# Peptides against a protein of PDB entry 3T7K, part 100

Target 1, 248 residues: chain A of PDB entry 3T7K
Amino acid sequence: KAEKILARFNELPNYDLKAVCTGCFHDGFNEVDIEILNQLGIKIFDNIKETDKLNCIFAPKILRTEKFLKSLSFEPLKFALKPEFIIDLLKQIHSKKDKLSQININLFDYEINGINESIISKTKLPTKVFERANIRCINLVNDIPGGVDTIGSVLKAHGIEKINVLRSKKCTFEDIIPNDVSKQENGGIFKYVLIVTKASQVKKFTKLINDRDKNETILIVEWNWCVESIFHLNVDFTSKKNVLYQKK

## One batch from the design tools (peptide; made by RFdiffusion4, then SolubleMPNN)

Design b2_p17_8_s3 (from b2_p17_8, 6 letters changed)
Fold by OpenDDE base, seed 4:
Structure b2_p17_8_s3 (fold): chain B 248 residues (1-248), chain A 17 residues (1-17)
Amino acid sequence: as target 1 above (248 residues)
Amino acid sequence: MEEIIKKANTNPEKELP
């Protein structure tokens, strides 16, 4: 059926998109439209798997979804596109208007606002955002909104190797893992990195660490610090935004 | 066509807080 629909075009583009959708197309596509998209080199996947070599995300805007946050870890993210790209493409393909020689849809016209070439270029870097920031081991409180599995999965996609889940009420100093990074001469390695949700956790963890390891560097942040770092594909250690405690 | 547009505008995915 798709072949018969596409046979009216003399030439078909190959978009070479391996995509996930977020905040759009929840009910998926019909079999014919999936086959049309496949013939145009557009493959849509339900879930993010590293093996699929995903290079595209469809979303109406920048979203704080797991998929959107993880898409910024693609190697590279080639395109972040509005769902209107697929809509307009399928509209042109299903149009009963005469033999179109070509499909006239430029993917660059459908870029998600705020995902610029500066962001896309950073996804071509050989390292992830937290790797570049020397954050490899993090402590995460177990009461984090969104859940430790989802948050942890996003953080891992962005180069955090080890996530230690802290039972905030029961944890001791011995439960806190150090951020084991080789001393790079140039700045900003925190021995203890923690993501917390409450001021009481800041007081608890700062006390536990300072009582047992008085001279060590500590970074305690909100989840929003990680989100902002992901959206910029850069960690700004000069910013106090979403930083709850910092000891250099 | 209208169904695809409706599908594109539905954001059932939970944004992380």
Scores: peptide ipSAE 0.405, ipTM 0.881, DockQ to the pose 0.942
Fold by OpenDDE base, seed 1:
Structure b2_p17_8_s3 (fold): chain B 248 residues (1-248), chain A 17 residues (1-17)
Amino acid sequence: as target 1 above (248 residues)
Amino acid sequence: MEEIIKKANTNPEKELP
């Protein structure tokens, strides 16, 4: 059925999009529209898998969804597009009034506000954001909103290799893992990195670490520190925003 | 077509905190 609809166009664009949707198209597409999109080189996936070589996200705006946060880890993220791209494309294709011999939709007209070329360009870097920040191993409290699995999955997509889940009420110093990175000469490496939710956890972990491993470097942050780092594809160690404790 | 427009503007996915 899609072929008959598309046969009115002399040429079809190939957009070469391998996309996921977030905050839009939750009910999916009908079979005809998904076939149309596929013939235009637009493949939409339900879930993020590294094997699919995803290069696009559809979203109405910047979102704190798992999919949106992970899309910033694509290699590269080529396009972050508003759902209006698909809508306008399908409108032109289904229009019987337009004597258009060609589809006239430009991807660049549909960019998500706040996802600029500087962000896109950082997705072409050979390293992930937390990898560049020398954060390999983190400690995550078990009472993190959103859950340790979802949060952990986002952090891993962005270059954190090891996530140690801390039982915040019962944990001891021995339960806290060091951030095992080779000492680079430039001193920007924290031996202990922790993501926490409460001021009581800051007090607990700072005491445990300082009592047992005196003079070591400690970074204790909120989840928002990770989110801001992901949205910027950069860790700003000069910022105190969402940093609960820092010892250099 | 109108249904697609309504669906495109709905955010049912849970944002992380």
Scores: peptide ipSAE 0.405, ipTM 0.882, DockQ to the pose 0.912
Fold by OpenDDE base, seed 3:
Structure b2_p17_8_s3 (fold): chain B 248 residues (1-248), chain A 17 residues (1-17)
Amino acid sequence: as target 1 above (248 residues)
Amino acid sequence: MEEIIKKANTNPEKELP
């Protein structure tokens, strides 16, 4: 059926998209539209797997979904597109009115607002955002909204190797892991990095660390600090936004 | 066509807090 629909075009574009959708197309596509998209070089996957070499995301806007946050870790993310691209493409293909020899839809007209070439270019870097920031090992409180597995999975996609889950009520100093990175000359390396949810945890962890490991560097942030770092593909250590405690 | 537009607007995915 798809071949018969596409046979009216003399030339078919190859978009070379390996995409996930977030915040759109939940009910998926019908079999004919999937096959049409496949013939145009558009492959849509239900889930993110590293093996699929995903290069695209469809979303109506920047979202705080697991998929959207992970899409910024693609190697590279080539395109972040609005769902209107697929809609307009399928509309043009299903249109009976035009003896269109060609499909006239440009990917660049459908870019997600706020995902610019500066962000896209950073996805071509050989390192991940937290790797570049010398953040390898973090401590994550067990009561984090969204859950430690989902949050930890996003953080790992962005170059955090080790997530230590802290039982915020019961943890001791010995439960806190150091960020095991060699001091590089040009980066603020924090020996202890923690993601927390409330001021009482800041007071607890700062006391535990300062009482046992005096004069060490500490970074305590909210989840929003990580999200902002991901959306910019850059860690701004000059910003106090979403930083709850910092000791250099 | 209307069904595709409806499908594009359905967002069941939870945003992370």
Scores: peptide ipSAE 0.405, ipTM 0.880, DockQ to the pose 0.938
Fold by OpenDDE base, seed 5:
Structure b2_p17_8_s3 (fold): chain B 248 residues (1-248), chain A 17 residues (1-17)
Amino acid sequence: as target 1 above (248 residues)
Amino acid sequence: MEEIIKKANTNPEKELP
């Protein structure tokens, strides 16, 4: 069916998109529209898998969804597009105007507001944002809103290799893992990195660490510190925003 | 077509806190 619909065009663009959708197209596409999109080099996936070599996200705006946060880890993220791209494309293709020789939809007209070339360019870097920040192993409290699995999956997509889940009420010093990173000459390495939800956890973990490992470096942050780092694709260690405790 | 437009504007995905 799609071939007959597309046969009226002399040339078909190949957009070379491997995309996920977030905050749009929840009910998916019909079979004909999927086939049309596929013939235009637009492949939409339900879930993020590294093997699919995803290069695009569709979203109406910047979102704090798992998919959106993970899309900033694509290698590279080539395009972050509004859903209107697909809508306008399909509208043009389903139009009964017999004399459209070409599809005239430019990807650049559909960029998500706030995802600029400066962000896109950082996705071409050979390293992930937390890898560049010398953060390999983190401690995550088990009572984190959003759940440890979802948050952990986002953090792993951005270069966290090991996530240790702390049972906040029951944990001891021995349950806290060090951030095992070899000393690079040019980066402040924190031996203990923790993501926490409340001030009582800061008091607990700072006491546990300082009582047992008094001279070590500690970074305790909120989840929002990670989110801001992901949205900027950069960790700013000069900012105190969302930092609950820091010992250098 | 109208259904696709409606589907494009729905945000059913949970935002992380």
Scores: peptide ipSAE 0.404, ipTM 0.882, DockQ to the pose 0.920

Design b2_p17_8_s4 (from b2_p17_8, 7 letters changed)
Fold by OpenDDE base, seed 3:
Formats: sequence, structure tokens, C-alpha cells
Structure b2_p17_8_s4 (fold): chain B 248 residues (1-248), chain A 17 residues (1-17)
Amino acid sequence: as target 1 above (248 residues)
Amino acid sequence: MDEIIEKAKTNPEKELP
């Protein structure tokens, strides 16, 4: 069926998209439209797997979904596109009126607002955002909204190697892991990095660390600090936004 | 065609807090 629909075009574009959708196309596509998209070099996957070498995301806007946050870790993310790209493409292809010899849809017209070339270019870097920030090992409180597995999975996609889950009520100093990175001359390296949800945890962890390891560097942040770092593909250590405690 | 437009507008994917 797809072949008969596409046979009216003398030339077919190859978009070379390996995509996931987030915030759009929940019910998926019909078999004919999947085959049409496949013939145009557009492959849509249900889930993110590193093996699929995903290079695209479809979303109506910047979203705080697991998929969207992880898409910024693609190597590279080539395109972040609005769902209207697929809609307009399929509309043009299913149109009976146009003796169009060619499909006239440009990917660049469908870019997600706020995902610019500066963000896209950073996805071509050989390192991940938290790796560049010298954040390898973090402590995550067990009561984090969204759950430690989902949050931890996003953080790992962005170069955090070790997620230590802290039982906020029961943890001791010995439960807190150091961020085991060699001091590089040009980066604020924090020995202890913690993601917390409330001020009582800040008070607890700062006390535990300062009582036992008085001279060490501490960074305590909210999840929003991580999200903003991901959306910018850069950690701004000059910003106090979403930083709950910092000791240099 | 109208179904695809509706499918693009509403997705209940949970945003992370």
C-alpha cells in the first residue's frame, strides 16, 4: 500500500532520522504510515536504546520527560523536531490533489523552540555534560520525586557513572560517597555532590560532612539544577540557581 | 487525517518534577 502511495513521487527524500517521540504520537502510527516513514528514512522507536544510535526527537516543545532529557545525550542529536513535521509530511504524501513530483518539507522549519544549533553542537562533543563538569559520583536522596531509577537513568545518560542512593532518614557520613575525580586545574571539583529535595536534608548532610571532613568541597543541588544543566548541555558553577549549598 | 492532529496534541507522558 505504501509503495502505491509513494509511486507518484519521482524522488523520495532520505531524512536519515532515528527518532523517539515524547509528548506526541502516544497512539503511534498505522502500519501504512510507519512504512511510508521508513521509505523516507524515518525510523521511530518506542524506547531509547544506545544500540539504536538515535539522532532525533519529536516533541511539541522542550519537555521534562525522561525521553526528552535523554535525547540531549544522543551522539549527536541531529534534530529536535515538532510533531508537525510528521503531520505535514504524511498530509502531503496522502494528498490526492498535488501532482507533486517531489516532497517539499524542510526539517529546519520544524525545529523545537529553544533547541538551537548551540545545543545541537554540544551533543557532538566527545564528553557528556556532567563528565565535563567533573561530576562522576553523586549522592541521590531516596525520596526524590520521579524515583531514583528514572532520575538515575537520566543522570547516567549524561555522564554520571555512579549514583549512590541515600536513605535520608537513616544515613550516616559513611553512606555518603565522594565524587572520585582527580583535581583538574581549571574546574571546581566538588568532593561531595548531593541531589536533595528539602532543606532538612541540606542541614543533615552538611553537618555530617563538615563534622567528619571539615575542609572538603560540597555541592548540594536540587533536581532542577541537573535539568537546567542538561537543557543547556553546560554546568554553570557561577549560578546559584537551584544550588542549596555550596562550599568551595 | 484529523486523528493524527489530535494524537500530536495530547500525550500523557509524565514530566519529571
Scores: peptide ipSAE 0.373, ipTM 0.848, DockQ to the pose 0.902
Fold by OpenDDE base, seed 2:
Structure b2_p17_8_s4 (fold): chain B 248 residues (1-248), chain A 17 residues (1-17)
Amino acid sequence: as target 1 above (248 residues)
Amino acid sequence: MDEIIEKAKTNPEKELP
């Protein structure tokens, strides 16, 4: 069916998109529209898999969804597009009125507000945001909203290799893992990195670490610190925003 | 046509807190 619909165009664009959708197109597309999109080099996937070499996200705006946060880890993220791109494309293709020999839809007209070229350029870097920040091993409290698996999966997509889940009420010092990064000479590597939800956890973990390993560097942050770092594709160690405790 | 516009509306995918 798609071939007959597309046969009215003398030339078809190849958009070369491997995309996921978030906050839009939950019910997916009909078979004809999927076939049309495929003929235009637009392949939509239900889930993020590294093997698919995804390069695009469709979303109405910047979202704190697992898919959106993970899309900023694509290698590279080529395009972050509003769903209106697909809508306008399909409208033009289904329009019987347009004697258009060509599809005239530019991807750049549909960029998500706040995902600029500076963000896109950082996704071309050979390293992930937390890797660049020398954060490889973290401690995550088990009572974190959103769940340890989802949050852990986002953090891993952004270069955290090891996530240790702490039982906030029962954990001891021996349950806390160090951030095993080889000392690069020019950046204060935090030996202990923790993501926590409560001031009581800050007091507990700072005491446990300082009583057993008094001279070590500690970073205790909220989940929002990770989210802001992901949205900027940069860790700002000068910012106190969402930092609950820092010892250099 | 209207169905495609409705499907493109913001679906409540759970934002992380």
Scores: peptide ipSAE 0.373, ipTM 0.848, DockQ to the pose 0.867
Fold by OpenDDE base, seed 5:
Structure b2_p17_8_s4 (fold): chain B 248 residues (1-248), chain A 17 residues (1-17)
Amino acid sequence: as target 1 above (248 residues)
Amino acid sequence: MDEIIEKAKTNPEKELP
């Protein structure tokens, strides 16, 4: 069916999109529209897998969804597009106007507000945002809103290799893992990195670490510190925003 | 077609806190 619909165009664009959708197209697409999109080089996937070499996200705006946060880890993210791109494309293709020789939809007209070329360019870097920040191993409290699996999956997509889940009420010093990163000459390395939700956890973990490993470097942050770092594709260690405790 | 337009504007996905 798709071939017959597309046969009226002399030339078909190849958009070369491997995309996920977030905050749009929840009910998916019909089989004909999927076939049309596929013939235009647009492949939409339900889930993020590294093997699929995803390069695009569809979203109405910047969202704090798992998919949106992970899309900023694509290698590279080529396009962050509004769902109106697909809508206008399919409208043009289903139009009964016999005289359209070409599909005239430009990807650049559908950019998500706030995802600019400066963000896109950072996705072309050979390293992930937390890898560049010398953060490899983190401690995550088990009572984090959003759940440890979802948050952990986002952090891993952005270069965290090891996530240690702390049982906040029951944990001891021995349960806290060090951030095992070789000293690079030009980066402040924190031996202990923790993501926490409560001021009581800051007091607990700072006491446990300082009582047993008194001279070591500690970074304790909120989840929002990670989110801001992801949205900027940069860790700003000069900012105190969302930092609950820091010892250099 | 109109149903696709409405569905494209809904955000059913859970945002992380």
Scores: peptide ipSAE 0.373, ipTM 0.849, DockQ to the pose 0.886
Fold by OpenDDE base, seed 4:
Structure b2_p17_8_s4 (fold): chain B 248 residues (1-248), chain A 17 residues (1-17)
Amino acid sequence: as target 1 above (248 residues)
Amino acid sequence: MDEIIEKAKTNPEKELP
């Protein structure tokens, strides 16, 4: 059926998109439209898998979804596109009125606002955002909104190797893992990195660490610090935004 | 056609807090 629909075009573009959708196309596509998209080099996947070599995200805007946050870890993210790209493409393909010999849809016209070439260029870097920031091992409180699995999965996609889940009420100093990174001469390695939700956790963890390891560097942040770092594909250690405690 | 447009407007995915 798709072949018969596409047979009216003398030439078909190959968009070379391996995409996930977020905040759009919830009910998916019909079999014919999936096959049309496949013939145009557009493959849509339900879930993010590293093996699929995803290079595209469809979203109406910048979203704080797991998929959107993880898409910024693609190697590279080639395109962040509005769903209107697929809509307009399928409209043109299903149009009986257009004697168009060619599909005339430019993917560059459908870029998500705020995902600029500076962000895209950073996805071509050989390292992830937290790897570049020397953050490899973190402590995450078990009561984090969104859940430790989802948050942990996003953080891992961005180069955090080890996530230690802290049982905030029961944890001791021995439960806190160090951020084991080789001493690079140039700045900003925190021995203890923690993501917390409450001021009481800041007081608890700062006390536990300072009582047992008085001279060590500590970074305690909110989840929003990670989100902002992901959206910028850069960690700004000069910013106090979403930093709850810092000891250099 | 209208169904695809509706599908593009709905954000059922939970944003992380």
Scores: peptide ipSAE 0.373, ipTM 0.850, DockQ to the pose 0.902

## One batch from the design tools (peptide; made by RFdiffusion4, then SolubleMPNN)

Design b2_p18_1_s1 (from b2_p18_1, 8 letters changed)
Fold by OpenDDE base, seed 5:
Structure b2_p18_1_s1 (fold): chain B 248 residues (1-248), chain A 18 residues (1-18)
Amino acid sequence: as target 1 above (248 residues)
Amino acid sequence: MNSLETDEEVFVEYEIPK
């Protein structure tokens, strides 16, 4: 069926997109439209797998979804596109009125607001954002909204290798892991990095660490600190936004 | 697009709270 629909066009573009969707197309696509998209070099996947070599995200805007956050870790992310790209493309293809010999849809007209070339270019870097920031091992409180698995998965996609889950009510100093990164010359390495949800946790962990390891560097942040770092593909250690406690 | 016409898997999304 798709072949018959596309036969009216003399030439078909090859968009070369391997994409996931977030915040759009919750109902998926019909079989014919999927086949059409496939013939145009657009493959849409349900889930993110490294083996699929994903290069595109469809979303209406910047979102705080697992898929969107992970898409910024693609190698590279080639395109971040609004769903209107697919909508307009399919509308044009299904249109009986237009004696169009060619599909006239440009990917660049559908870029997600706020995902600019500066962000896209950073996805071509050989390192991940937290790797560049010398954050390899973190402590994550077990009561974090969204769950430790989802949050942890996003953080791992962005270069955090080890996530230690802290049972906030029962943890001791011995349960806190250090960020074991060799001191590189160009950046403040924090020995202890923690993501917390409550001010009481800040008080608890700062006390535990300072009582046992008084001279060490500590960074305690909210999840939003991680999100902002991901959205910018850069960690700004000069910013106090979403930083709950820091000791240099 | 009517959900009724697709045998395709529904996209699962996880929203991470602010």
Scores: peptide ipSAE 0.022, ipTM 0.486, DockQ to the pose 0.041
Fold by OpenDDE base, seed 1:
Structure b2_p18_1_s1 (fold): chain B 248 residues (1-248), chain A 18 residues (1-18)
Amino acid sequence: as target 1 above (248 residues)
Amino acid sequence: MNSLETDEEVFVEYEIPK
């Protein structure tokens, strides 16, 4: 059926997209449309697997979803596109009215607002955002919204190697892990990096660390600090936004 | 019909009181 529909076109584009969707296409695609998309070099996956070498995300806007956040870790992310790309493409293909000999849909017309070439270019870097920021090991409180597994998975996709989950009510200093990064000459390395959810946790952890390891560097942030860092594919240590405590 | 509706974001924005 797809072949018959596409036979009216003299030339078919190959978009070479391996994509996931978030915030759109909840009902998926019918079999014919999937086959049409496949013939156009567009393959849509349900989940992110590293082996699939995904290079595209479909979303209506920048979203705080696992899929969206992880898409910024693709190697590279080639395109971040609005769902209207697929809609307009399929509409054009199914349209009997247009004497269109060619599919005329440009990917660049469907870019997600806020995901510009500067962001896309950073996905071509050999390192991940937190790796570049010298953040290898973090402490994560167990009561974080979204759950430690999901958040941990996102953070790992972006270069965090070790996630230590802290039981906020019961943890001691000995439960806090250092960010074991080799001293680089030109970058502020924080010995202790923590993601917390409450002001009481800030007070607790700052006290525990300062009482036992008085001269060490501490970074305590909220999840939004990580999200902003991911959205920009850059950690801005000059910004106080979403930073709850910082000791250099 | 493919829904363009946004699903609930996994990570809700919150602020920690200072």
Scores: peptide ipSAE 0.041, ipTM 0.617, DockQ to the pose 0.053
Fold by OpenDDE base, seed 4:
Structure b2_p18_1_s1 (fold): chain B 248 residues (1-248), chain A 18 residues (1-18)
Amino acid sequence: as target 1 above (248 residues)
Amino acid sequence: MNSLETDEEVFVEYEIPK
């Protein structure tokens, strides 16, 4: 069926998209449309797997979903597109009215607002955002909204190598792992990095660390600090936004 | 999703909470 539909076009574009969707197409695509998209070089995957070499995200806007956040870790993310790209494309293909000899849909017309070339260009970097920030090992409280698995998966996609889950009520100093990174010249390395959800956790962890390791550097942040860092593909250590405690 | 002949409303998935 797809072949018959596409046979009316003398030339088919190859978009070369390996994509996931978030915040759109929750019902998926029918078999015919999937086949059409495949013939146009558009392959949509249900989940993110590194082996699939994904290069595209479909979303209506910037979202705080696992898929969207992880898409910014693609190597590279070539396109962040609105779902209207697929909608308009399929609409044009299924249209009987116009003897369109060619599909006339430009990817660049469907860019997600706020995902600009500057952001896309950073996905071509050989390093991940937290790797560039010298954050390798973090402590994550177990009561984080969204769950440690989801949050941890996102963080790992962005260069966190080790995620230590802290049992907020029962943890001791010995449970807190250091961010074991070689001291680079630029001095901005925190020995202890923690993602917390509550002010009480800040008080607890700062006390535990300061009582046992008084002179060490500490960064305690909210999840939003990570999200903002991901959205910008840059960690701004000068910003106090979403930083709960910082000791340099 | 059926063959898209028309624009479809985009549903926002659950976002990771703050």
Scores: peptide ipSAE 0.030, ipTM 0.483, DockQ to the pose 0.079; fails the geometry check
Fold by OpenDDE base, seed 2:
Structure b2_p18_1_s1 (fold): chain B 248 residues (1-248), chain A 18 residues (1-18)
Amino acid sequence: as target 1 above (248 residues)
Amino acid sequence: MNSLETDEEVFVEYEIPK
């Protein structure tokens, strides 16, 4: 019983972690370890649900997984930790030799490289990254690797309200939705935002839009543009990286 | 045994036209 194992400690920390794992712990945890973690205030969930109020992710590094990308949308993300935190914690708890009266593991020693306090602080903002960038409606090509559902789910987690899926071979101008954002005075709002996979799609969509709405602003990007924006929790409109076409 | 689903990384390979 977890209680018997933990009874040797005079004081137990309450880590208050509601976490998902990605790129680690594929086999899960045994029942005893789950119970131990639960008593320490660590709850691990299989999937991301908004109702669970997740605040932590376990991953070996920054990953391009759905879970990792969505974790940066947690409100807030309190901790992004390496799996070694759990490993060392359980090791210390199961250790018979250490007459440790207290569990001595600092969460900050297990931070994922590249997820610093600046990124964590941005997850406390009342807005999402794409919301701050005035991107609420996007067009997504149907042939995107990873699938429109997965990609769309990540984008929605980060403040995109509407995802229009374009059938790249059959779409017309009428199938393209505008980014319905009220003109803020100081921000370059793009009327048409598209995520595409091929240069042929850039040519097609630029032609369709320019032929019908010649003076409008267009942003056509790769999925990597979205990923980089998520990893930084900031959209850098000055960067041309992963931008395929831009018309201001 | 709650098998944590193996999260696959979503890599999009773009053929950047040279």
Scores: peptide ipSAE 0.044, ipTM 0.637, DockQ to the pose 0.050

